# Peptides against a protein of PDB entry 5KEZ: the designs that were tried, part 50

Target 1, 320 residues: chain A of PDB entry 5KEZ
Amino acid sequence: NVAIYNPFRPWWERYQPVSYKLCTRSGNEDEFRNMVTRCNNVGVRIYVDAVINHMCGNAVSAGTSSTCGSYFNPGSRDFPAVPYSGWDFNDGKCKTGSGDIENYNDATQVRDCRLTGLLDLALEKDYVRSKIAEYMNHLIDIGVAGFRLDASKHMWPGDIKAILDKLHNLNSNWFPAGSKPFIYQEVIDLGGEPIKSSDYFGNGRVTEFKYGAKLGTVIRKWNGEKMSYLKNWGEGWGFVPSDRALVFVDNHDNQRGHGAGGASILTFWDARLYKMAVGFMLAHPYGFTRVMSSYRWPRQFQNGNDVNDWVGPPNNNGVI

## One batch from the design tools (peptide; made by RFdiffusion4, then SolubleMPNN)

Design b1_p12_6_s2 (from b1_p12_6, 9 letters changed)
Fold by OpenDDE base, seed 5:
Structure b1_p12_6_s2 (fold): chain B 320 residues (1-320), chain A 12 residues (1-12)
Amino acid sequence: as target 1 above (320 residues)
Amino acid sequence: LAERLRNYGVNK
């Protein structure tokens, strides 16, 4: 991914890929392989956060300022480490003036335009699908158990399916023969927009962002809501079917006040309420649970916004 | 709008 130094190595640089090399601040491929092996050997499975909707931001300077030193040029859509070129992006499809998503009520924009400047991959192209599948299959070969598909709402479900159909079975050294990768898709669907979580059920589980948002409201006792109302928690609250749901109290985005849920989202900053929420989540059978592991950072609010929401995990001068 | 967006360095 891109190496950003202003601000200094923010967490979000990781979501701006310039290659599919397993070479980041977390380590190199050998180290990753070693970690996956060690984890699998003790029954801990690895699920990779796969950023496959886009490459880095269009405004990032060209060069070799990346975690693995790979050259890239956003301006010319040149990512030779893949390789991708201008043919592999949706620039020509997006009809907005900015090239970015401008109207989230336009599903075509949401999927064909750039997510906040992130260069949008042309996932309709078999070439692009294959490059992504190669990346994911390499991870499967290493021994990962599945994937979180980042920014899934910004990808056409059929394109995702096409990629998934190219995936190998899981590594038989650790998984039963014929096992398929566990897929969960990040789809932000709180209602009111044309893209629905149900559009993605055929590909695997989806993130149920209503879960954290509503649970936060209940535990905070907002709008007169009571814990007793959780008796029919899950489908009874209009959530996706349990077997399609990945549930969580917070994630890295809404923990920082961005994304689905707003102020209702409970985080470790509200320790007591957060523990209640997480405890409830783990105790309740609805959905596949994901527990957040995060870190404190020096929050600094200016005009209601944390100017330090970019701060990444604890590090020693950029070294994690 | 923030509810729809992620914070991948787009706001800062």
Scores: peptide ipSAE 0.168, ipTM 0.826, DockQ to the pose 0.151
Fold by OpenDDE base, seed 3:
Structure b1_p12_6_s2 (fold): chain B 320 residues (1-320), chain A 12 residues (1-12)
Amino acid sequence: as target 1 above (320 residues)
Amino acid sequence: LAERLRNYGVNK
């Protein structure tokens, strides 16, 4: 991914890929292999946050400022480490003036235009699908158990399916022969927009952002909400089917006030309420649970916004 | 307006 130094190595640089090389601020490919092996050997499985909707931001300077030193040029859509070129992006498909998503009520824009300037991959192309599948298969062969598909809302479900259909079975050194990778898709659907979580059920589980949002209101006792109202928690609250849901109290975005959920989202900053929410989530049978492990950072609010929401985890001069 | 308010530093 791109190496950002202003601000100094933010967490979000990880979501701006320039190659599919396994060289990041967390380590190199050999170190990753070692970690996966050690984890698998004790029954801990690894799921990769796969950023496959896009490459880096269109405004990032060309050069070799990346975690693996690979050259890239966003302006010319040149990512030779893949390789991708201008033919592999949706620039000509997106019809907005900016090239970015401007109207989230237009499903075509949401899928074909750039997410906040991130160069949008042409996932309709078999070449692009194959390059992504190659990346994911490399990880599968290393021994990962599955994937979180980042920004799935911004990919056509059929394109995702086409990629998934190219995936290998899991590594038989640790998984039963014929095992398929576990897939969960980040789809923000709180209602009111044309793209629905149900569009993605065929590909795997989806993130249920209503879960954390609604649980937050209940635990906070907002609007007269009571714990007793959780009697029909899950589908009874309008959530997706349990077998399609990945549930969580917070994630890296909404704990920073971004994404879906708003102020209702509970985080470790509200430790007591957060523990209550997480405890409830783990005790309740609805959905596949995900527990957040985060860190404190020096929050500094200016005009209602944390100017330090970019701060990544504790590191040694940018290396985790 | 939009549910997705990611801040990946692209437009900063």
Scores: peptide ipSAE 0.184, ipTM 0.833, DockQ to the pose 0.130; fails the geometry check
Fold by OpenDDE base, seed 1:
Structure b1_p12_6_s2 (fold): chain B 320 residues (1-320), chain A 12 residues (1-12)
Amino acid sequence: as target 1 above (320 residues)
Amino acid sequence: LAERLRNYGVNK
């Protein structure tokens, strides 16, 4: 991915890829392979956060400032380490003046235009699908069990399916023959917009962002909410079917006040209430549960915003 | 309501 130095190596640089090489501040490919093997040998499975909707930001300077030293040029859409070129992006398909998503009530913009300047891959092209599938298959062959698909809301469900159809079965050294990768898709659907979580049910599970948002209000006792109202928690609250839901109290985005949920989201910063929410989630049978493991950073609020929300996890690989 | 308000620092 792109190496960002101002601010110094933020967490979000990891979501600006310039290649599909397994070479980042988290480690190199050998270290990753070793970790996957050790985890699988004790029954712990690995699911990779796969960033396949886009490459890096369009305004990032060209050069070799990347975690694996690969050259890239956002201005010319040149990513030779893949390789991608200008033919592999949706620049000509997006019809907005800026090239960015301007109206989230327009599904075509949401899927064909750039997410906050991130270069949008042309996932309709078989070439692009194949390059992504090769990346994911390499991970499958290493021994991962599945994937979180980042920014799935911004990809056409059919394009995702086309990629998934190219995937290998899981590695038979650890998984039964014929096993398929576990897929869950990040889709922010709180209602009121044309793109729905149900659009993606055919590809795998979907993140249910209503879960953490609503649970937060209940645990906080906002608006007269009571725990007794959780009697029909799940589908009774308008959530997606349990067998399609990936549920969580918080994620890395809304932990920082970004995305869905707003101030209702409970985090480790509210330790007591957070433990209550996580405990409830684990005890209740609705959905597939995900528990957050995060870290403290030096928060600094200015006008209600944490100016240090960029701070990444503890790391001693700063030279990468 | 469900807009992607993620901060990837692209425009900073």
Scores: peptide ipSAE 0.158, ipTM 0.828, DockQ to the pose 0.135; fails the geometry check
Fold by OpenDDE base, seed 2:
Parts: sequence; C-alpha cells; structure tokens
Structure b1_p12_6_s2 (fold): chain B 320 residues (1-320), chain A 12 residues (1-12)
Amino acid sequence: as target 1 above (320 residues)
Amino acid sequence: LAERLRNYGVNK
C-alpha cells in the first residue's frame, strides 16, 4: 500500500493498495506465512481483509513511496506491480463530473465511480477478476481460512461472484479436503438507499450494521428503550437472516465516528456499556460474531471532529 | 452524507 507520512503512517493507508504483494508494515510474505502456519497449528484461523474494489487515491503522488517499494502512478493509472493500466479502471464508465460518487441513491454511481477519490477497478473485466483471484488464491494456498471483502457495497454482486468462482479450495494441510473459503462482505445498509445487503447473500455473509447501531441505543437507554425489548433480538428487529449476518458492536470506522451508526455506537471509550453490549452479543444466538480488538489514541476534538482519528496501532517510530 | 462516507484519508 501507499506509505503516507502526513499524517505520519495513518491506519487508512492500508486501504490504499498499489500492489497485491504481501509486504506491509505488518511484515513480509515469509513472516506472514510463518504466522499463518503457527496460528493454524493451534486452531486459530486467519481471515484476510481483502481490498479489491480499488487501488490508492487519485491524488497520491507517483513514485515508490509504498510499503514494498513498488512503483505506482495514480495519475496515469499505472500499477506495474500487478500490473494494472488505465484500461483496468472505471474512469470512462463513471459519468459524474468529479469522477467520484456524488449520489448514493444512484446504484450505478455507487458501484462504478470512485469511493472518495479511490481509483475504482473495472471488476467487469476478466483480466481484473483474474488478478484479484490470483491474489486471493495465493493467500488461500498459504493457509488462510477466508476473507472480509472491503467495500463490497461498491462492487457489483455478480462481479464478486465471478471472482469467488475462481478461488481454490482451502489448504488441505489444515482444512478438510474440498473446504471453501469463508466469505463475509462489508455492506453498509441502514435502509434508505437502493443497494441492499440482500443483494449480496449469494456470495456469503454480510455485515449487519443495524446491529451495533440499534444495540447502542438500547444499552444507552435512548428514547426510553429497555433491555427487555431485546427478547426478539435478531430477525425480529428487522435484521438480515442469522445465517447471513456477521455482527459486531463496533468496527474501526464507526469507532472513530465514521460511517454507519453515528453516536449510538458503543466502543471501549465507554467501557462499562461496551462490556454489556459485547457480553450480550456473545450470549445471544444471532449471527456470526466478531469482537473488536483496538487501542487508545490521543483524541483531539475540534468542531465535533477528532483531528487525530487517523492514528494507527501503537508503534515505535513507524515500526509495528 | 456522513454516514455514507468512509474515511480513508483521500481528499482530507
């Protein structure tokens, strides 16, 4: 991914890829292989956060300022480490004046235009699908158990399916022969927009963002809500079917006040209420549960916004 | 709009 130094190595640089090389601030490919092996040997499975909707931001300077030193040029859409060129992006397909998503009520813009300036990959092309599948299959062959598909809302479900159909079975050194990768898709659907979580059920599980948002209001006792109202928690509250849901109290985005959930989202900053919410989630039989492991950072609020929301995991002068 | 956007540092 791109290496950003202003601010200094923010968490979000990881979501701006310039190659599919397993070479980041977390380590190199050999170290990753070693970690996967050690984890699998004690029954801990690895699921990779796969960023396949886009490459880096269109305004990032060209050069070799990346975690693996790979050259890239956003201006010319040149990513030779893949390789991608201008033919592999949706620049000509997006019809907005800016090239960015401007109207979230237009499903075509949401899928074909740039997410906040991130260069949007042409996932309709078999070449692009194959390069992504090659990346994911390399991870499968190393021994990962599955994937979180980042920004799935911004990809056509059929394009995702086409990629998934190219995937290998899981590594038989640790998984039963014929095992398929576990897939869950990040789709933000709180209602009110044309893109629905149900559009993606055919590819695997989906994130249920209503879960954390609604649970937060109940635990906070907002609007007179009571814990007893959680008796029919799950489908009874209008959530997706349990066998399609991945549920969580918070994630890295809404922990920083971004994305779905707003101020209702509970985090470790509200320790007592957060323990209640996480405990309830783990006890209640709905969905596939995900527990957040995060960190504190020096929050600085200006005009209601944390100017330090970019701060990544604890590190020693950039070294994790 | 705030609930629609992700913060990946682009255009910030």
Scores: peptide ipSAE 0.188, ipTM 0.835, DockQ to the pose 0.145

Design b1_p12_6_s3 (from b1_p12_6, 10 letters changed)
Fold by OpenDDE base, seed 3:
Structure b1_p12_6_s3 (fold): chain B 320 residues (1-320), chain A 12 residues (1-12)
Amino acid sequence: as target 1 above (320 residues)
Amino acid sequence: LAERLRNLGVNK
């Protein structure tokens, strides 16, 4: 991915890929392979956060400022380490003036235009699908158990399916023969927008952002809500079917006040309430649970916004 | 909007 130095190596640089090389702040491919092997050998499975909707931001300077030293040129859509070129992006398909998503009530914009400047891959193209599948299959062959599909809301479900249909079975050294990768898709659906979580049920589980948002409200006792109201927690609260839900109290985005949930989201900053929420989640049978492991950062609020929301995990001069 | 968008700092 792009190596960003201003601010200094933010967490979000990971979501700006310039190649599918397994070479990042966390280590190189050999180290990753070693980690996957060690984890699998003790029954811990690895699920990769797969960033396949886009490449890096359109405004990033061309060059070799990347975690694996690969050259890239956002301006010309040149990512030779893949390789991608201008033909592999939706620049001509997006019809907004900026090239970015301007109206989230327009499903076509949401899927065909750039997410906050991130170069949007033309996932309708078999070439692009195949390059992504090759990346994911490489990971499968290494021994990962599945994937979180980042920014799934911004991909057409059919394009995702086309990629998934190209995937190998899991590595039989650790998984039963014929096992398929576990897929969960990040889809932000709190209602009110045209893109629905149900659009993605056919591909795998989806993130249920209503879960953390509503649970936060209840635990905080906002609007007179009571724990007793959780008797019909899950589908009874309008959430997706349990067998399609990936549930969580918070994620890296809404922990920082970004994305779905707003102020209701409980985080480790409110440790006592957070433990209550996480404990409830783990005790309740609804959905597939995900527990957040995060870190403290020097929050500095200016005009209601944390100017340090970019801060990544503890590191040694950018190396984790 | 804030409840729907991630902030990846791309254009910051």
Scores: peptide ipSAE 0.059, ipTM 0.811, DockQ to the pose 0.134; fails the geometry check
Fold by OpenDDE base, seed 5:
Structure b1_p12_6_s3 (fold): chain B 320 residues (1-320), chain A 12 residues (1-12)
Amino acid sequence: as target 1 above (320 residues)
Amino acid sequence: LAERLRNLGVNK
């Protein structure tokens, strides 16, 4: 991914890929392979956060300022380490003036335009699908158990399916022969927008963002809501079917206030309420549960916004 | 460089 130094190595640089090389601040490919092996050997399975909707931001300077030193040029859409070129992006499909998503009520913008400047891959192209599948298959062959598909809302479900149809079975050294990768798709659907979580059921599980949002309101006792109302928690609350749901109290986005759920989301900053919510989640049978492991950072609110919400994991002068 | 910002998904 790109190496950003202003601000200094923010968390979100991770979501700006310039290649599919397994070479980041977390380590190189050999180290990753070693970790996956060690984890699998003790029954811990690895699920990769796969950033496949986009490459890096359009405004990032061209050069080799990346975690693996790969050259890239956002301006010309040149990512030779893949390789991608201008033909592999949706610039011509997006009809907004900025090239970014401007209206989330326009499904075509949501899927064909850039997410906050992130260069949007043309996933309709078999070439692009294949390059992504190759990346994911490499991970599968290493021994990962599945994937979180980042920004799935911004990809056409059919394009995702086309990628998934290219995937190998899981590594038989650790998984039963014929096992398929576990897929869960990040789809933000709190209602009111045209793209629905149900659009993605055919590809695997989806993130149920209503879960954390609604649980937050209940635990916070907002709008007179009570714990007793959780009697029919799950489908009874209008959530996706349990067997399609990946549920969580918070994630890295919404704990910073700029993800789905807004202020209702409970985080470790509200420790007692957060523990209650996480405890409830783990005790309740609805959905596949995910527990967040995060970190504290020096929050600094200006006009209601944390100007330090970019701060990444604890590090020593950029070294994690 | 713009921070990764996700839609709040507010029901409007």
Scores: peptide ipSAE 0.036, ipTM 0.754, DockQ to the pose 0.248
Fold by OpenDDE base, seed 1:
Structure b1_p12_6_s3 (fold): chain B 320 residues (1-320), chain A 12 residues (1-12)
Amino acid sequence: as target 1 above (320 residues)
Amino acid sequence: LAERLRNLGVNK
C-alpha cells in the first residue's frame, strides 16, 4: 500500500493498495505464511481483509513511496506491479463532475465513482477480475479460510460473484476437499439508501451495522429503551436473516466515531458497557459473531471530533 | 480527515 507520512503512517493507508504483494508494515509474505500455518495447525483460521474495490487515492504523489517499494502513478492510473493501467478504472464510466461519489442515493455513482478519491477499479472487466482472483487464490493456497470484502457496497454484486467463481477450493492440507472460502461483505445499510444488504446475499454473509448501533442505544438506555425489548433481537428488529449476518459491537471505523451508528456505538473506551454488549452478543444466537481487538491512542477532541482518529496500531519495525 | 472516515460519515 501507499506510505502516508502526513499524518505519519495512519491506519487508513492500509486501505490504499498499489499492488497485491504481501508486503506491509504488518510483515512480509514469509512471515504471513508462517503465521497462517501455525494458526491452522491449532485450529485457528485466518480471514483476510481484501481491498479489491479500488487502488490508492487519486491525489497521492507518484513514485515508490509504498510499503513494498513498488512504483505507482495515480495520475496516469499506472500500477505496474499488478499491472493496471488507465483502461482498468471506471473514470470514463463515472458521470459526476468530480469523479467522486456525490450522491449516495444514486446506486450507479456509489458503484462506478471514486470513494472519496480512491481510484475505482473496473470490475466489469475480466482482466481486472482475474488479477483480483489471482491475488485471492494466492492467499487461499497459503491456507487462509476466507475473506472480508472491503467496500462491497461500492461493487456490483455480479462483479463480486464473477470474482468468487474464479476462486480455488481451500487448501486440502487443513480443510476438507471441496471446501469453499468463507465470504463476508462489508455493506453499510442502515436504510434510506438504494443499495441494500440483500443485494449481496448471493455472494455470502454481510455486515449488519444495525446490530451495534441498536444494541448501543439499548445498553446506554437511550430514549427509554430496555433490555427486555431484546426479546425478539435479530430478525424481529428488522435485521438481515441470521444465516446472512455477520454481527459486531464495533469495528475499526465506527470505533473512531465516524461510522454507522454514531455516538451509540459502544467501544473499549466505555469498558463496562462494552463488556455487557459483547457478552450479550456472544450469548445470543443471532448471526455470526466478530469480537474486536483494538488499541488505545491519544484522543484529542476538537469541536466534538477526535483530531487523532488517524493514529494507527503500535508498530516499531522502523523499515517499511 | 481520513478518506475512509469521510465515506463512513456520509453513510451515517
Scores: peptide ipSAE 0.036, ipTM 0.781, DockQ to the pose 0.375
Fold by OpenDDE base, seed 2:
Structure b1_p12_6_s3 (fold): chain B 320 residues (1-320), chain A 12 residues (1-12)
Amino acid sequence: as target 1 above (320 residues)
Amino acid sequence: LAERLRNLGVNK
């Protein structure tokens, strides 16, 4: 991914890929292989956060300022380490003046235009699908168990399906022969927009963002809500079917006040209420549960916004 | 937009 130095190595640089090389601030490919092997050998499975909707931001300077030193040029859409060129992006398909998503009520913009300036990959092309599948299959062959598909809302479900159909079975050294990768898709659907989480049920599980948002309001006792109202928690509250749901109290985005849920989201910053919410989630038999492991950072609020919301994991002069 | 988008710092 791109290496950003202003601000200094933010968390979000990880979501701006310039190659599919397993070479980042977390380590190199050999170290990753070693970690996967050690984890699998003790029954801990690895699920990769796969960023396949886009490459880096269109405004990032060209050069070799990346975690593995790979050259890239956003201006010319040149990513030779893949390789991608201008033919592999949706620049001509997006019809907005800016090239960015401008109207979230227009499903075609949401899927064909750039997410906040991130260069949008042309997932309709078999070449692009194959390059992504090659990346994911490399991970499968290393021994990962599945994937979180980042920004799935911004990809056509059929394009995702086409990629998934190219995937290998899991590595038989650790998984039963014929095992398929576990897939869950990040889709923010709180209602009110044309793209629905149900559009993606055919590909695997989806994130249920209503879960953390609604649970937060209940635990906080907002609007007179009571714990007793959770008696029919799950489908009874209008959530997706349990077998399609991945549930969580918070994630890295809404922990920083970004995205779905707003102020209702409970985080470790409110430890008592957060433990109540996480405990309830783990006890209640709805959905596939995900527990957050995060870190504190020096929050600094200006005009209601944390100006340090970019701060990444603890590090030693940029080394994790 | 804050409720719909992650903050990836690209627009800052």
Scores: peptide ipSAE 0.061, ipTM 0.815, DockQ to the pose 0.147

Design b1_p12_6_s4 (from b1_p12_6, 10 letters changed)
Fold by OpenDDE base, seed 2:
Structure b1_p12_6_s4 (fold): chain B 320 residues (1-320), chain A 12 residues (1-12)
Amino acid sequence: as target 1 above (320 residues)
Amino acid sequence: LAENLRNYGVNK
């Protein structure tokens, strides 16, 4: 991914890829292989956050400022480490003036235009699908158990399916022969928009963002909400079917006040309420549960916004 | 829409 130094190595640089090389601030490919092996040997499975909707931002300077030193040029859409070129992006397909998503009520914009300036990959092309599948298959062959698909809302479900159909079975050194990768898709659906979580059920599980948002209001006792109202928690509250849901109290985005859930989201900053919410989630039989492991950072609010929301995990001069 | 905003360092 791109290496950003202003601010100094923010968390979000991870979501601006310039190659599919396993070479990042976390380590090199050999170190990753070693970690996966050690984890699998004690029954801990690895699920990779796969960023396959886009490459880096269109305004990032060209050069070799990346975690593996790979050259890239956003201006010319040149990513030779893949390789991608201008033919592999949706610039000509997106019809907005800015090239960015401007109207979330237009499903075509949401999927064919750039997410906040991130160069949007042409996932309709078999070449692009194959490059992504090669990346994911390399991870599968190393021994990962599955994937979180980042920004799935911004990809056509059929394009995702086409990629998934190219995937290998899991590594038989640790998984039963014929095992398939576990897939869960990040889709923000709180209602009111044309893109629905149900559009993605055919590919695997989906994130249920209503879960953390609604649970937060209940635990906070907002609007007269009571814990006793959670008696029919799950499908009874209008959530997706349990066998399609991945549930969580918070994630890295809404922990920083970004995206879905707003101020209702509970985080470790409110420790008592957060423990109540996480405890309830783990005890209640709805969905596949995900527990957040995060860190504190020096929050500085200016005009209601944390100017330090970019701060990444604890590190030693950029080395994690 | 505010609920769809992401901060990946491209837009503040």
Scores: peptide ipSAE 0.204, ipTM 0.832, DockQ to the pose 0.150
Fold by OpenDDE base, seed 5:
Structure b1_p12_6_s4 (fold): chain B 320 residues (1-320), chain A 12 residues (1-12)
Amino acid sequence: as target 1 above (320 residues)
Amino acid sequence: LAENLRNYGVNK
């Protein structure tokens, strides 16, 4: 991914890929392979956050300022380490003036335009699908158990399916023969927009963002909500079917006050309420649960926004 | 729109 130094190595640089090399601040491919092996050997399975909707931001300077030193040029859409070129992006397909998503009520924009400036991959192209599948298959062959598909809302479900159809079975050294990768798709569906979580059920589980948002509201006792109302928690609250749901109290985005859920989202900053929410989530049978492990950072609010929301995990001068 | 905005450092 891109190496950003201003601000100094923010967390979000991870979500601006310039290659599919397993070479990041977390380590190199050999180290990753070693970690996966060690984890699998003790029954801990690895699920990779796969950033496959986009490459880095369009405004990032060209060069070799990346975690693996790979050259890239966002301006010309040149990512030779893949390789991608201008033919592999949706620039010509997106019809907005900015090239970014401007209207989330336009499903075509949501999927064909850039997510906040992130160069949008042309996932309709078999070439692009294959490059992504190769990346994911490499991980599968290493021994990962599955994937979180980042920004799935911004990908056509059929394109995702086409990628998934190219995936290998899981590594039989650790998984039963014929096992398929566990897929959960990040789809932000709080209602009111044309793209629905149900569009993605055929590909795997979907993140149920209503879960954290509504649970936060209840535990905070907002709008007269009561814990007793959780009696029919899950499908009874209009959530996706349990067998399609990946549920969580917070994630890295909404923990920082942006993304789905807003102020209702409970985080470790509200420790007592957060523990209640997480405890409830783990006790309740609805959905597949995900527990957040995060970190504190020096929050600095200016005009209601944390100017330090970029701060990444604890590190030693950029080394994690 | 705000609900969908993810801050990946490109646009704030």
Scores: peptide ipSAE 0.185, ipTM 0.826, DockQ to the pose 0.151
Fold by OpenDDE base, seed 1:
Structure b1_p12_6_s4 (fold): chain B 320 residues (1-320), chain A 12 residues (1-12)
Amino acid sequence: as target 1 above (320 residues)
Amino acid sequence: LAENLRNYGVNK
């Protein structure tokens, strides 16, 4: 991915890929392979956060400022380490003046335009689908069990399906023959927009962002909410079917006040209430549960916003 | 919409 130095190596640089090389501040491919093997040998499975909607930001300077030293040029859409060129992006398909998503009530903008300036891949092209499938298949062959698909609402469900149809069965050294990768898709659907979580049910599970948002209001006792109202928690609250839901109290985005949920989201900063929420989630039989493991950073609020929300996880990998 | 905003530092 892109190496950002101002601010110094933020968490979000990991979501700006310039290649599909397994070479980041988290480690190299050999270290990753070793970790996957050790985890599988004790029954711990690995699901990779796969960033396949886009490459890096359109305004990032060209050069070799990347975790694996690969050259890239956002201005010319040149990513030779893949390789991608200008033919592999949706620049000509997006009809907005800025080239970015401007109206989330327009499904075509949401899927064909750039997410906050991130170069949007043309997933309709078989070439692009194949390059992504090669990346994911390499991970499958290493021994991963599945994937979180980042920014899924910004990809057409049919394009996702086309990629998934190219995937290998899981590695038979650890999984039964014919096993398929576990897929869950990040889709922010709080209602009121044309893109729905149900559009993606055919590809796998979907993140249910209503879960953490609503649970937060209840446990915080906002607006007279009571724990007794959780009797029909799940589908009774308008959430997606249990067998399609991936549920969580918080994620890396809304832990920092970004994305869906707002101030209702409970985090480790509110330790007592957070433990209550996580405990309830694990006890209640709805959806596939995900527990967050995070870290503290030196928060500094200015005008209600944390100016240090960029701070990445603790790292001592040097110049990688 | 605010709920769809991501902070990936692209435009900063």
Scores: peptide ipSAE 0.160, ipTM 0.822, DockQ to the pose 0.135
Fold by OpenDDE base, seed 3:
Structure b1_p12_6_s4 (fold): chain B 320 residues (1-320), chain A 12 residues (1-12)
Amino acid sequence: as target 1 above (320 residues)
Amino acid sequence: LAENLRNYGVNK
């Protein structure tokens, strides 16, 4: 991915890929392979956060400022380490003036235009699908158990399916023969927009952002809500079917005040309430649970915004 | 739109 130095190596640089090389702040491919092996050998499975909707931001300077030193040029859409070129992006398909998503009520914009400037891959192209599948298959062959598909809301479900249909079975050294990768898709659906979580049920599980948002209000006792109201928690609260839901109290985005849920989202900053929420989540049978492991950062609020929301995990000069 | 807010530092 792009190496960002201003601010200094933010967490979000990971979501601006310039190649599919397994060479990042966390280590190189050999180290990753070693980690996956060690984890699998003790029954800990690895699920990769796969950033396949886009490459890096359109405004990032061309050059070799990347975690593996690969050259890239956002301006010309050149990512030779893949390789991608201008033909592999949706620039000509997006019809907005900016090239970015301007209206989230327009499903076509949401899927074909750039997410806040991130170069949008033309996932309708078999070439692009194949390059992504090759990346994911490499990970599968290493021994990962599945994937979180980042920004799934911004990809056509059929394009995702086409990629998934190219995937190998899981590595038989650790998984039963014929096992398929576990897939869950990040889809922000709190209602009110044309894109629905149900659009993605055919590909795997989806993130249920209503879960953390609503649970937060209950635990906080907002608007007179009571824990007794959780008797029909899950589908009874309008959430997706349990077998399609991946649930969580918070994620890296809404932990920082971004994304779905707003102020209702409970985080480790409110330790007692957070433990209550996480404990409830783990005790309740609804959905597939995900527990956040985060860190403290020096929050500095200016005009209601944390100017340090970019801060990544504790690191040694950018290396985790 | 607020519910779709993401900060990947693209335009910052």
Scores: peptide ipSAE 0.198, ipTM 0.830, DockQ to the pose 0.133

